Peptides against a protein of PDB entry 6DSZ. Designs and how they scored, part 240

Target 1, 361 residues: chain A of PDB entry 6DSZ
Amino acid sequence: NYVVTAQKPTAVNGCVTGHFTSAEDLNLLIAKNTRLEIYVVTAEGLRPVKEVGMYGKIAVMELFRPKGESKDLLFILTAKYNACILEYKQSGESIDIITRAHGNVQDRIGRPSETGIIGIIDPECRMIGLRLYDGLFKVIPLDRDNKELKAFNIRLEELHVIDVKFLYGCQAPTICFVYQDPQGRHVKTYEVSLREKEFNKGPWKQENVEAEASMVIAVPEPFGGAIIIGQESITYHNGDKYLAIAPPIIKQSTIVCHNRVDPNGSRYLLGDMEGRLFMLLLEKEEQMDGTVTLKDLRVELLGETSIAECLTYLDNGVVFVGSRLGDSQLVKLNVDSNEQGSYVVAMETFTNLGPIVDMCV

## One batch from the design tools (peptide; made by RFdiffusion4, then SolubleMPNN)

Design b2_p23_3_s2 (from b2_p23_3, 12 letters changed)
Fold by OpenDDE base, seed 4:
Structure b2_p23_3_s2 (fold): chain B 361 residues (1-361), chain A 23 residues (1-23)
Amino acid sequence: as target 1 above (361 residues)
Amino acid sequence: DEFAKEWNEKVDLDALVEKLKAQ
């Protein structure tokens, strides 16, 4: 019996920031294959609080705060389609991660999507949406009293969904997605009816977006709408306003991750496949009626980091760069550039020991 | 601690954005 001391996974698959341990604590949560690491962001740095082993590779990890919750709950979906909602509880020195709800959301019939698992949460916490299989959108209604995560499928006519998000500020839960058909890539919206278990026509669509449009960012109020990120262009649409930019700097490498800096969606971090870190800026125009509209989009290079699988803005210009291919980093954004013209300084580097080859011998 | 100093150093992201815009 070789007790191979299984090395702890070091490659980061996901990261999120929120208030999981308490309403007041800022947390960094890191997914490393089957392991969840929970940190508190403190004046002294990252304090480790708990590590949790999951029954499978973490595929989705999202924080959300249902109405009447004092702190965020954690949704996890594994690559084996085990879904759970987790709560942090502390009683003195005792720390427990409680499963509020769980379920298996695997379908007996369906083609797993080539672009992998997508999991999204409605900003109003009405439902979780899952793109697991081509031509299906799975909905998990969020109910406080239900310990069993029940899901249903809605058929999508669009078989090749690239990315999907829930929009903000919608009366009904509304998804925005990029899909591909024989004519190219397009953006469409659907309202999700929980009652009828069907899609209704969404507020807008945009046909013939950039051929390599790969990511949707849902923009919170007051802007609303979505940002669509491609290889060559970044576009904004909210039903009333369309704006597109094609900054030459983004053509060099594909943007692969993003994270919102400001709660109002005025600034985002973007990471590309070369480890370049950008800031996406939404310039506002305030109308005489007090309405805020998007004036312009701008992309600015901040510097270079490890190749990000995920990014999360913590606080005070500190960014966690979760890397699968390289070392993860804590980086600081600086107002002044260094001698190399970079606004990014690495504060801490977390060595990636590479893939744990589970040699089941 | 140099880390703690850098960690707690106040960053004005608005000032950063203005510098980026001026480039």
Scores: peptide ipSAE 0.571, ipTM 0.933, DockQ to the pose 0.868
Fold by OpenDDE base, seed 2:
Structure b2_p23_3_s2 (fold): chain B 361 residues (1-361), chain A 23 residues (1-23)
Amino acid sequence: as target 1 above (361 residues)
Amino acid sequence: DEFAKEWNEKVDLDALVEKLKAQ
């Protein structure tokens, strides 16, 4: 009996940072196919805490903190539509990952979206949104007392959603999404009514965005609104202000991932398909009434890394570069460029042995 | 430990941004 020691997956398909193990700990959570790896960010580096096997490939992994929770909870959705909310619990040396809630969110009817599974959480933790199927937006209300994740569908008129996020600072949960129709790509917003289980008209829309608009970044307050990333342009819209840039440098390779550096949304990391790492800068303008508005957008090249599937800013200029196609990295941002003009230095590299081909025998 | 030194080295992201803007 050859115990084929199933090679552990090394390809990273998601990463998130937050306070999962405690309120004080900064964690890095890494999704590697069916495995979740949990690290604590320490003064000595990444300390491994726990590995968790999941019942399927992790498709969505998001940290969120409901009102009155001391630490973040973890939402996971698998490619088999198994949803769970996980809590880290430590009792002395015993470490348990508790399932607070679970459910299967698969629909019997629906066309799986070609752009894959999208999962998002309302910043105020009112709901989880899922784009699983064309023409449907699934809502999971976040209720603390509910151990069973119940979901309902809202019909989307927009059949081809490219990306979707919840906006910040909205009285009602509000989604912003890029969609495609025969006329091109557009941005639209909807308010999500939990009570009526329907969409209401959102605060704004923008028709005829860039044809290759692919990502939505929800911008926190004080700016609010969203950033739309395309192949040639980056645009900001919040209902009142629109700003667009078309930096030539982003035309060379498609931006594929992003991560917020600052809690206020002033800086983001962007990664492209060639492994270039950029910083997106939101320049503020303070109005006479004390309101903060976006003055300008800038994109600056930091350097090169492995091709990122996901990026996570940790702390103190340290970035985790999660790679599916190459080696994952811990990189340091430096104030001074090296001899090659790079502001990025690799601190640690994690060898990617390639995808585990699950040979279903 | 060289790793620990680099890890704990304080980075001023604002200073980095100003350098990037000056390019």
Scores: peptide ipSAE 0.593, ipTM 0.942, DockQ to the pose 0.866
Fold by OpenDDE base, seed 3:
Structure b2_p23_3_s2 (fold): chain B 361 residues (1-361), chain A 23 residues (1-23)
Amino acid sequence: as target 1 above (361 residues)
Amino acid sequence: DEFAKEWNEKVDLDALVEKLKAQ
């Protein structure tokens, strides 16, 4: 009886960094189709801690820390619309992944969005937002006592949402999204009322952004606002300040992923379809009143990696490059460029054996 | 181990950013 050990998936489709195992541990979490891998970042490298099988392909994976939690919780949504909130518990050598809450968030009606599933968490942990279907925004209120993830829908007038994020520093949970209509692509904001289960008018909008605007980055305080990534341009808006750049270097290949380096949102990593790794820089200007405003945006080429499906900055210039099409990598950022002018050195490469075709025989 | 040496090598990202800006 050959137990054909089903080959484990190697293609990465998501990665996140945070403090999931403890308050002190830095973790890398990697989604490989239906498998979640949990690592601790150590002085010796990545230490594997646990693998978890999920009931479907992981479509959303986000860490969040509700007020009064000592460590991060993990939100997962599968492509089959199974949602869960996971907690890591260790008692001596016994390691358990506890489901704190779960639910199925599938609607009986609605057109699944062509741009796929988007899941976002409010920075103040008031709610989870889901774009699953055209013309609907699903809200999961975050309540500690509820083991069942209950959701409600708010109607979106904007049928073709491209990307959406929650903004930082908002009194009410506020979404910022890129959408397409017959006139082009636009950015809009809405406040989400949990009480009334409706949208209120958000703080700002930007009509007629770049036609290929594809990603929203919510920027933490002190800057606030959002960055909109296009094919040709990168724009910042916070309601009071607008700034746009069109660096020629980003026109060569589409930026497909991003990750925040600094907690204050001053630096981001960007990955494109050619495997180029960039740093996006937010240059600050300190006002006389002590407020910090955005002075300028810069994009700098760091080097080349595997084509990233996802990026996550770990610590100390170490970046995990999660690849679906190629090998995943741990890379180091260096202060000095190599002989080829690259600031990126591959430290470890994780062989991608390709998509596990579940041949249902 | 060469990996452990490279892994633990301290990187000043601010110095990197200043070099990138000076290009």
Scores: peptide ipSAE 0.557, ipTM 0.926, DockQ to the pose 0.869
Fold by OpenDDE base, seed 1:
Structure b2_p23_3_s2 (fold): chain B 361 residues (1-361), chain A 23 residues (1-23)
Amino acid sequence: as target 1 above (361 residues)
Amino acid sequence: DEFAKEWNEKVDLDALVEKLKAQ
C-alpha cells in the first residue's frame, strides 16, 4: 500500500497581487496546479489565510474590481474550461470563498490554440476575453446579477494570436494583440461590441513587428497604449506615439513574464528564461498642455532569481518570483548593489519538489 | 528576525532607478 501522500503541488504556474480579502489587505495569490494559496502581506511577511482546491489546473487567474465593489474579485479559468468568479468572505473567524458566478466556456467546435489559454479582463470590468481556440475570441460579459457566466464567440480573422490584452482608457473595450501570419508578426487592435457581438476597427495597428514578439503589456493612463516585448526589441505604441528599443541585454535570453510595479505603468519587472530580473522604465515627458507622453524606454538589469513563470510586485521593493522550474522566491530590491552588482536579495525560498505527476489512478 | 528586518526595510525605488540610470 503505497500511501501516496498527496504531496501538495509546489511548482507555481501563476501569481497575482491585489486586495482580495479586504480593501485594506494586500494579498498574494499563488496558483499551484489545482491549488490556490491565499496570503496576506504583513509586516511580519506572508501570512497564509486559505488554500482552495480547484476543479482542475488553473490556467487563468486574474484579480479585478468591478465598479462599486469594495475589494477585488478573482476570475479563475481551469484547463478544463471551468470559469468562476470568486469572492473572499469573512464572517468572524469563518472564512469562505464564495462563487459569485460560474460556467463552462468550452466550445464543441474549435481547435484549441497551441499557444495555450489566454484570459484577460477589461480594465473597466465590462468583459472578460478568452483566447481558447484559433480564430475565436470568447467574450464573457461582466454582469453583477448573473450567477451564470455566459459567453459568446467573435470570429478572429487572425488565426494565430500570440498574446492579447485589453487596453486602458478606451471608450469601448479594446483588445490589442500580437498575431502571426505568413508575412510575420503584427500588432492589431479591435474594439469589442457587446451589443453587436462583433469586432470594430481598433484605434491603431502595427504591421511587421519583431518576428519573435511574444507579449503584450497594456499600459495604464496617462501613457495608454501597449508595450510589445520581443526577443530583440521592446516597443511602445499608443496610436499616436511609437518608440522602440533594442537593448543588447535582452537578446541573451527570452523575456517570459512581466509585472507592473507602479499603478501608472511607469515601471515593470521583466523575467527571462535565465532567471534574470529586469526593470523596464517608461520615462515621462510632460507637455505644455499637461499631457503626459512617453519620452523613452529603458531596461535595467536588477539581478538574478529563480526562473520566473510569473512575477508579482508586492510592496516596498518585495517581489514574489513564482517558479515552475525552480524554487519560488521572495526577493527584495535594494537601492545599493551587493558585491556581485546585484540589486536583488533572496529573502525566502520555497522549495519546488518538481512536478507532481498526477498519476490519475 | 533578519527576515522581518529586511522585509520592513524601506526601499526607495526612485533612488534605485536613479542608480540604475547612472551605471
Scores: peptide ipSAE 0.547, ipTM 0.924, DockQ to the pose 0.873

Design b2_p23_3_s3 (from b2_p23_3, 7 letters changed)
Fold by OpenDDE base, seed 4:
Structure b2_p23_3_s3 (fold): chain B 361 residues (1-361), chain A 23 residues (1-23)
Amino acid sequence: as target 1 above (361 residues)
Amino acid sequence: AAFEELLNEKVDLDELVEKLKKK
């Protein structure tokens, strides 16, 4: 019996930051295939707290805080469509990861989407949305007392969804998505009715966006709306305001990940396929009535990192660069550029030993 | 602050942004 000590996965396929261990702790959670690593971000660095083995490859990992919870809960969806909501519980030195709810959300029918699994959470924690299959949007209502995650499908007329997010500041849960049809790529919104289990018309749409529009960023209040990232352009829309930029620097490589720096959505980190790290800036204009509107969008090159699969701004200018293709990094943003014009310095590098080929022996 | 003991200086992102804007 060769116990092949299965090498632990090192490739990062997801990362999130929030308050999972406590209300006060800042955590970094890292998904490495079937493995979840939990860190506390401290003044002294990343402190490892727990490692959790999952019953499958982590496909979605999102922190969320339902009303009345003191700390964030963790939603995980595996590539085998096992969904769970996890809670961190510490009792003295004993650390437990509690499953608050679980379920399998696999459908017997449907074509798995070519762009993979998308999982999103309503900012008001009313539901989880899942794009698993073409022409379907799966909804998991969030109920505190329900240990069994139940889902239903809403038919989506748009068969080729590229990316989807829930919008902020909506009376009803509202999704914003990029989709492709024979005429090109478009952005649309839908309200999600839990009661009727259907879509209602959303607040806005934008037809004929950039042909390579690939990502939606939901922008928090006070701006609201969404950012649409393409190959050549970055656009903002909130129903009332539209703004587009086409910075030449983003044409060189496809932006593949993003992370919000500020809670108000004024700044984002962007990573591209060449490992370039950018900051996206939302410039505000304060109106005389106290309303805040978007004045301008700006993209600035910070420097180079490993090719990010995911980015997480921690605090104090420190960014975790989760890489699937290369070594993951902790990087520091500097206020002043080095001689090469880079604002990025690697603090720590985490060697990626490559894909664990599950040798089924 | 995160990594405060590991970092020689606190990073002011606002200062960074202002410097980036002046380029």
Scores: peptide ipSAE 0.535, ipTM 0.929, DockQ to the pose 0.515
Fold by OpenDDE base, seed 1:
Structure b2_p23_3_s3 (fold): chain B 361 residues (1-361), chain A 23 residues (1-23)
Amino acid sequence: as target 1 above (361 residues)
Amino acid sequence: AAFEELLNEKVDLDELVEKLKKK
């Protein structure tokens, strides 16, 4: 009887940072297949707080703070379409992860999208959006007292959505998405009506973006709008302003993940398929009327890490590099480059033992 | 600060960004 001690998964498939355990604690949450690891970021390093087994592979993991909540809640969607909203509760030494709401959001009819599951949360916490199936956008309204996550579908005319985000600063929940049609890739926006359960025309669109445009970043106020990342270009659009850059350095490898460093969206980390870590900079221009506009975009190479599946800036120049293909890392950003021109130093490396073949016994 | 005991020096991201911009 080989007790195959079920080796814990080591490959990281998602990470988020926020205030999940308390309003004061900075947390790192790591998704490793069916496992959720919760850490507190401390002066001494990452302190493990809890590990949670999920009822399936984590496909979406997002922190959000509804109005009137003292700390962040966690939305999880599994690859089997089990959705839950989790809350951390501590009573003395007793730690509980409470399911505030749950539901299965699987549809009986629909083609699962080839690009996988996308889950997004409205910045104002009005709804969760899910792209699970081609030609459908699923909406989960966020109602405080609803223990059952109920969803409805809105039909998308755009069958091939590449990425989607909710925009900031919109009166109605507004999505921005990259989609592909026979003419190429495009960016479009829709307002989401909860009342009518339909899309309304969004504030802007950009037809014929870069053919390999793959990611949408919603930019917080004061800039607003979105960043579209391609293979060759990075573009910003907010309805009024359009700006594009084509830094040669990003052509070398596909950018695959991003993380916002600043709450105002002035800085982002970008990771590519070669493990290069970049900083994307949004340069502001303050207008005479006090409005802030985007002056320029800049991309700077910081250094190399493990190939990131996900990135999250913690604090004090420390970045967690969640890797599926390699070892995950805590890395430090330095103000001065080393002799090789790198601003990145590995602080800690977490050995990836490879994919645990879940032998379904 | 996060990792303050592990880090020999505090990292000022603003300083980093300013140095990056001067390249």
Scores: peptide ipSAE 0.537, ipTM 0.928, DockQ to the pose 0.518
Fold by OpenDDE base, seed 2:
Structure b2_p23_3_s3 (fold): chain B 361 residues (1-361), chain A 23 residues (1-23)
Amino acid sequence: as target 1 above (361 residues)
Amino acid sequence: AAFEELLNEKVDLDELVEKLKKK
């Protein structure tokens, strides 16, 4: 009897930061195939708290805080369309991960999207949105009393959605998405009516964006709107303001991940396919009426890391670089560059032994 | 602060950003 000690997955598929274990704790949550690793960010480093086995490969992992919750809840969707909302509960030394709600959100009919599963949460926690299939947007209403995650589909006219996010500061839940049609790539917004179970016209659209526009970043207030990242350009739009930059440095490699550094959305980390780490900067302009508008966008090269699948700014200039293809890292941002012009120093490296190929035996 | 015992100094991201902007 060879007890094949199933090698634990080391390749990172996703990471998120928030207050999951308590209202006060800063957590790093790492998805490694079917495993969720929970850490507390401490003065001494990452403290492991718990590992959780999931009923399938984690495809979506998002923290959210419904009104009246003291700490964040965790939404997980697996590649087999099992959805759950998890709560961390500690009683003395006993640590439990409680399933607040669960459901299977698989449809019997639909073409799975080639760009994979996208899961997003409304910033006001009104709903979860899922792009699972072409021409469908699945909505899970967030109801506190419902242990069963019920979903409905809204038909999308746009069959080829590239990326989608919920916008901030919207009276109704509003999605912003990049889609492709025969004429190119475009950005559109829709309001999501829970009542009518339909899309209403969103506040804005932008036709004919960059042909390789691949990511949407929802920008929090005071700026609002979205950043659209392409291969050659980064654009901002909020309905009233449009701004585009085309920094030559981003043309060298495709940006594949992003993370917001601060709550106001003034700074983002960007990672590309070469493992380059950038800072995206939103420069503010204060208007005479006290409104804050975007003045400019800037991209600055920080240095090189492992090729990020996901990035998470923790605190104190420390970034977790979750890598699927290479070793994951904790890196420190420095105020001064080294002799090579890098602002990045590796603090810790987590050896990646490769993807566990789920051999469906 | 996060990693304060592992770091010789606190990193001021605002200072970093200001230095990056001057480059």
Scores: peptide ipSAE 0.534, ipTM 0.930, DockQ to the pose 0.518
Fold by OpenDDE base, seed 5:
Structure b2_p23_3_s3 (fold): chain B 361 residues (1-361), chain A 23 residues (1-23)
Amino acid sequence: as target 1 above (361 residues)
Amino acid sequence: AAFEELLNEKVDLDELVEKLKKK
């Protein structure tokens, strides 16, 4: 019996940064198919802490900190719609990953969305939102005492949601989404009523955005609102202010991932299908009353990396580039460009041996 | 700082951004 040691998956399909192991530790969490890798970011580099086998391919992986938790919890949704909330516990040398809550959120009826599974968490940790099926938005209320993740559906009139996020600074949980109809692509907002289990009218909408608008970024306070990324344009809207840029450099390749650098949402990393790494800059204007408003948007090319499936800024100018198609990388951002005009230097490369085809034998 | 022992220099992202803005 040749125990073919099943090659560990090397293709990265998700990554997140936060404080999962402790309040003080900075962690990098990497999803590789059914495997979760947990690292601590140290002065010496990435220290592996634990690997966790999941009962399915990881489709969503998000860190969140409910009120009164000292460290982040991890939400995972698998491609088979198994949801769990995980907690890291260490007792001396014993390291345990505790399931705080779990559930299956699969519907018996529904068309799986062509754009795949989207999972989002309200910034105030009131709920998890899931776009799994066309015309449905699934809500998982976050309750501390509930070990069973119970979900309900709200009907969306908009059948073709492209991307969705929760907005920041909203009294009620509010989603912002790009959708497509016969007239084109549009942005809409809805408030989510947990009590009534329905949508209320959101604070704003933007009809007729760019035809290839594909990504929503929720912007933290003080700016608030959302950034909409297209093929040709990047737009900002918060209900009161609208800004649009069309930098020629982004037309060359589709932006496919993003990550927020600053807690205040002043800077983002963007990755495209050619492995180009950009910085999106939000320029502030301080009003006489102390109100901070968005003055301008700017996109700057940093350099080239492996084609990112996911990006996460760690600290000290170090970025993890999670790649599905190529080798994952740790890259350093430099203050000065090299002779080729690149601000990016590869520090470490993680060989991708390709997708483990789950040979269902 | 993160990766401080692996990095020859500390990266100031604010300085990077200011240099990018001057292009």
Scores: peptide ipSAE 0.534, ipTM 0.930, DockQ to the pose 0.507

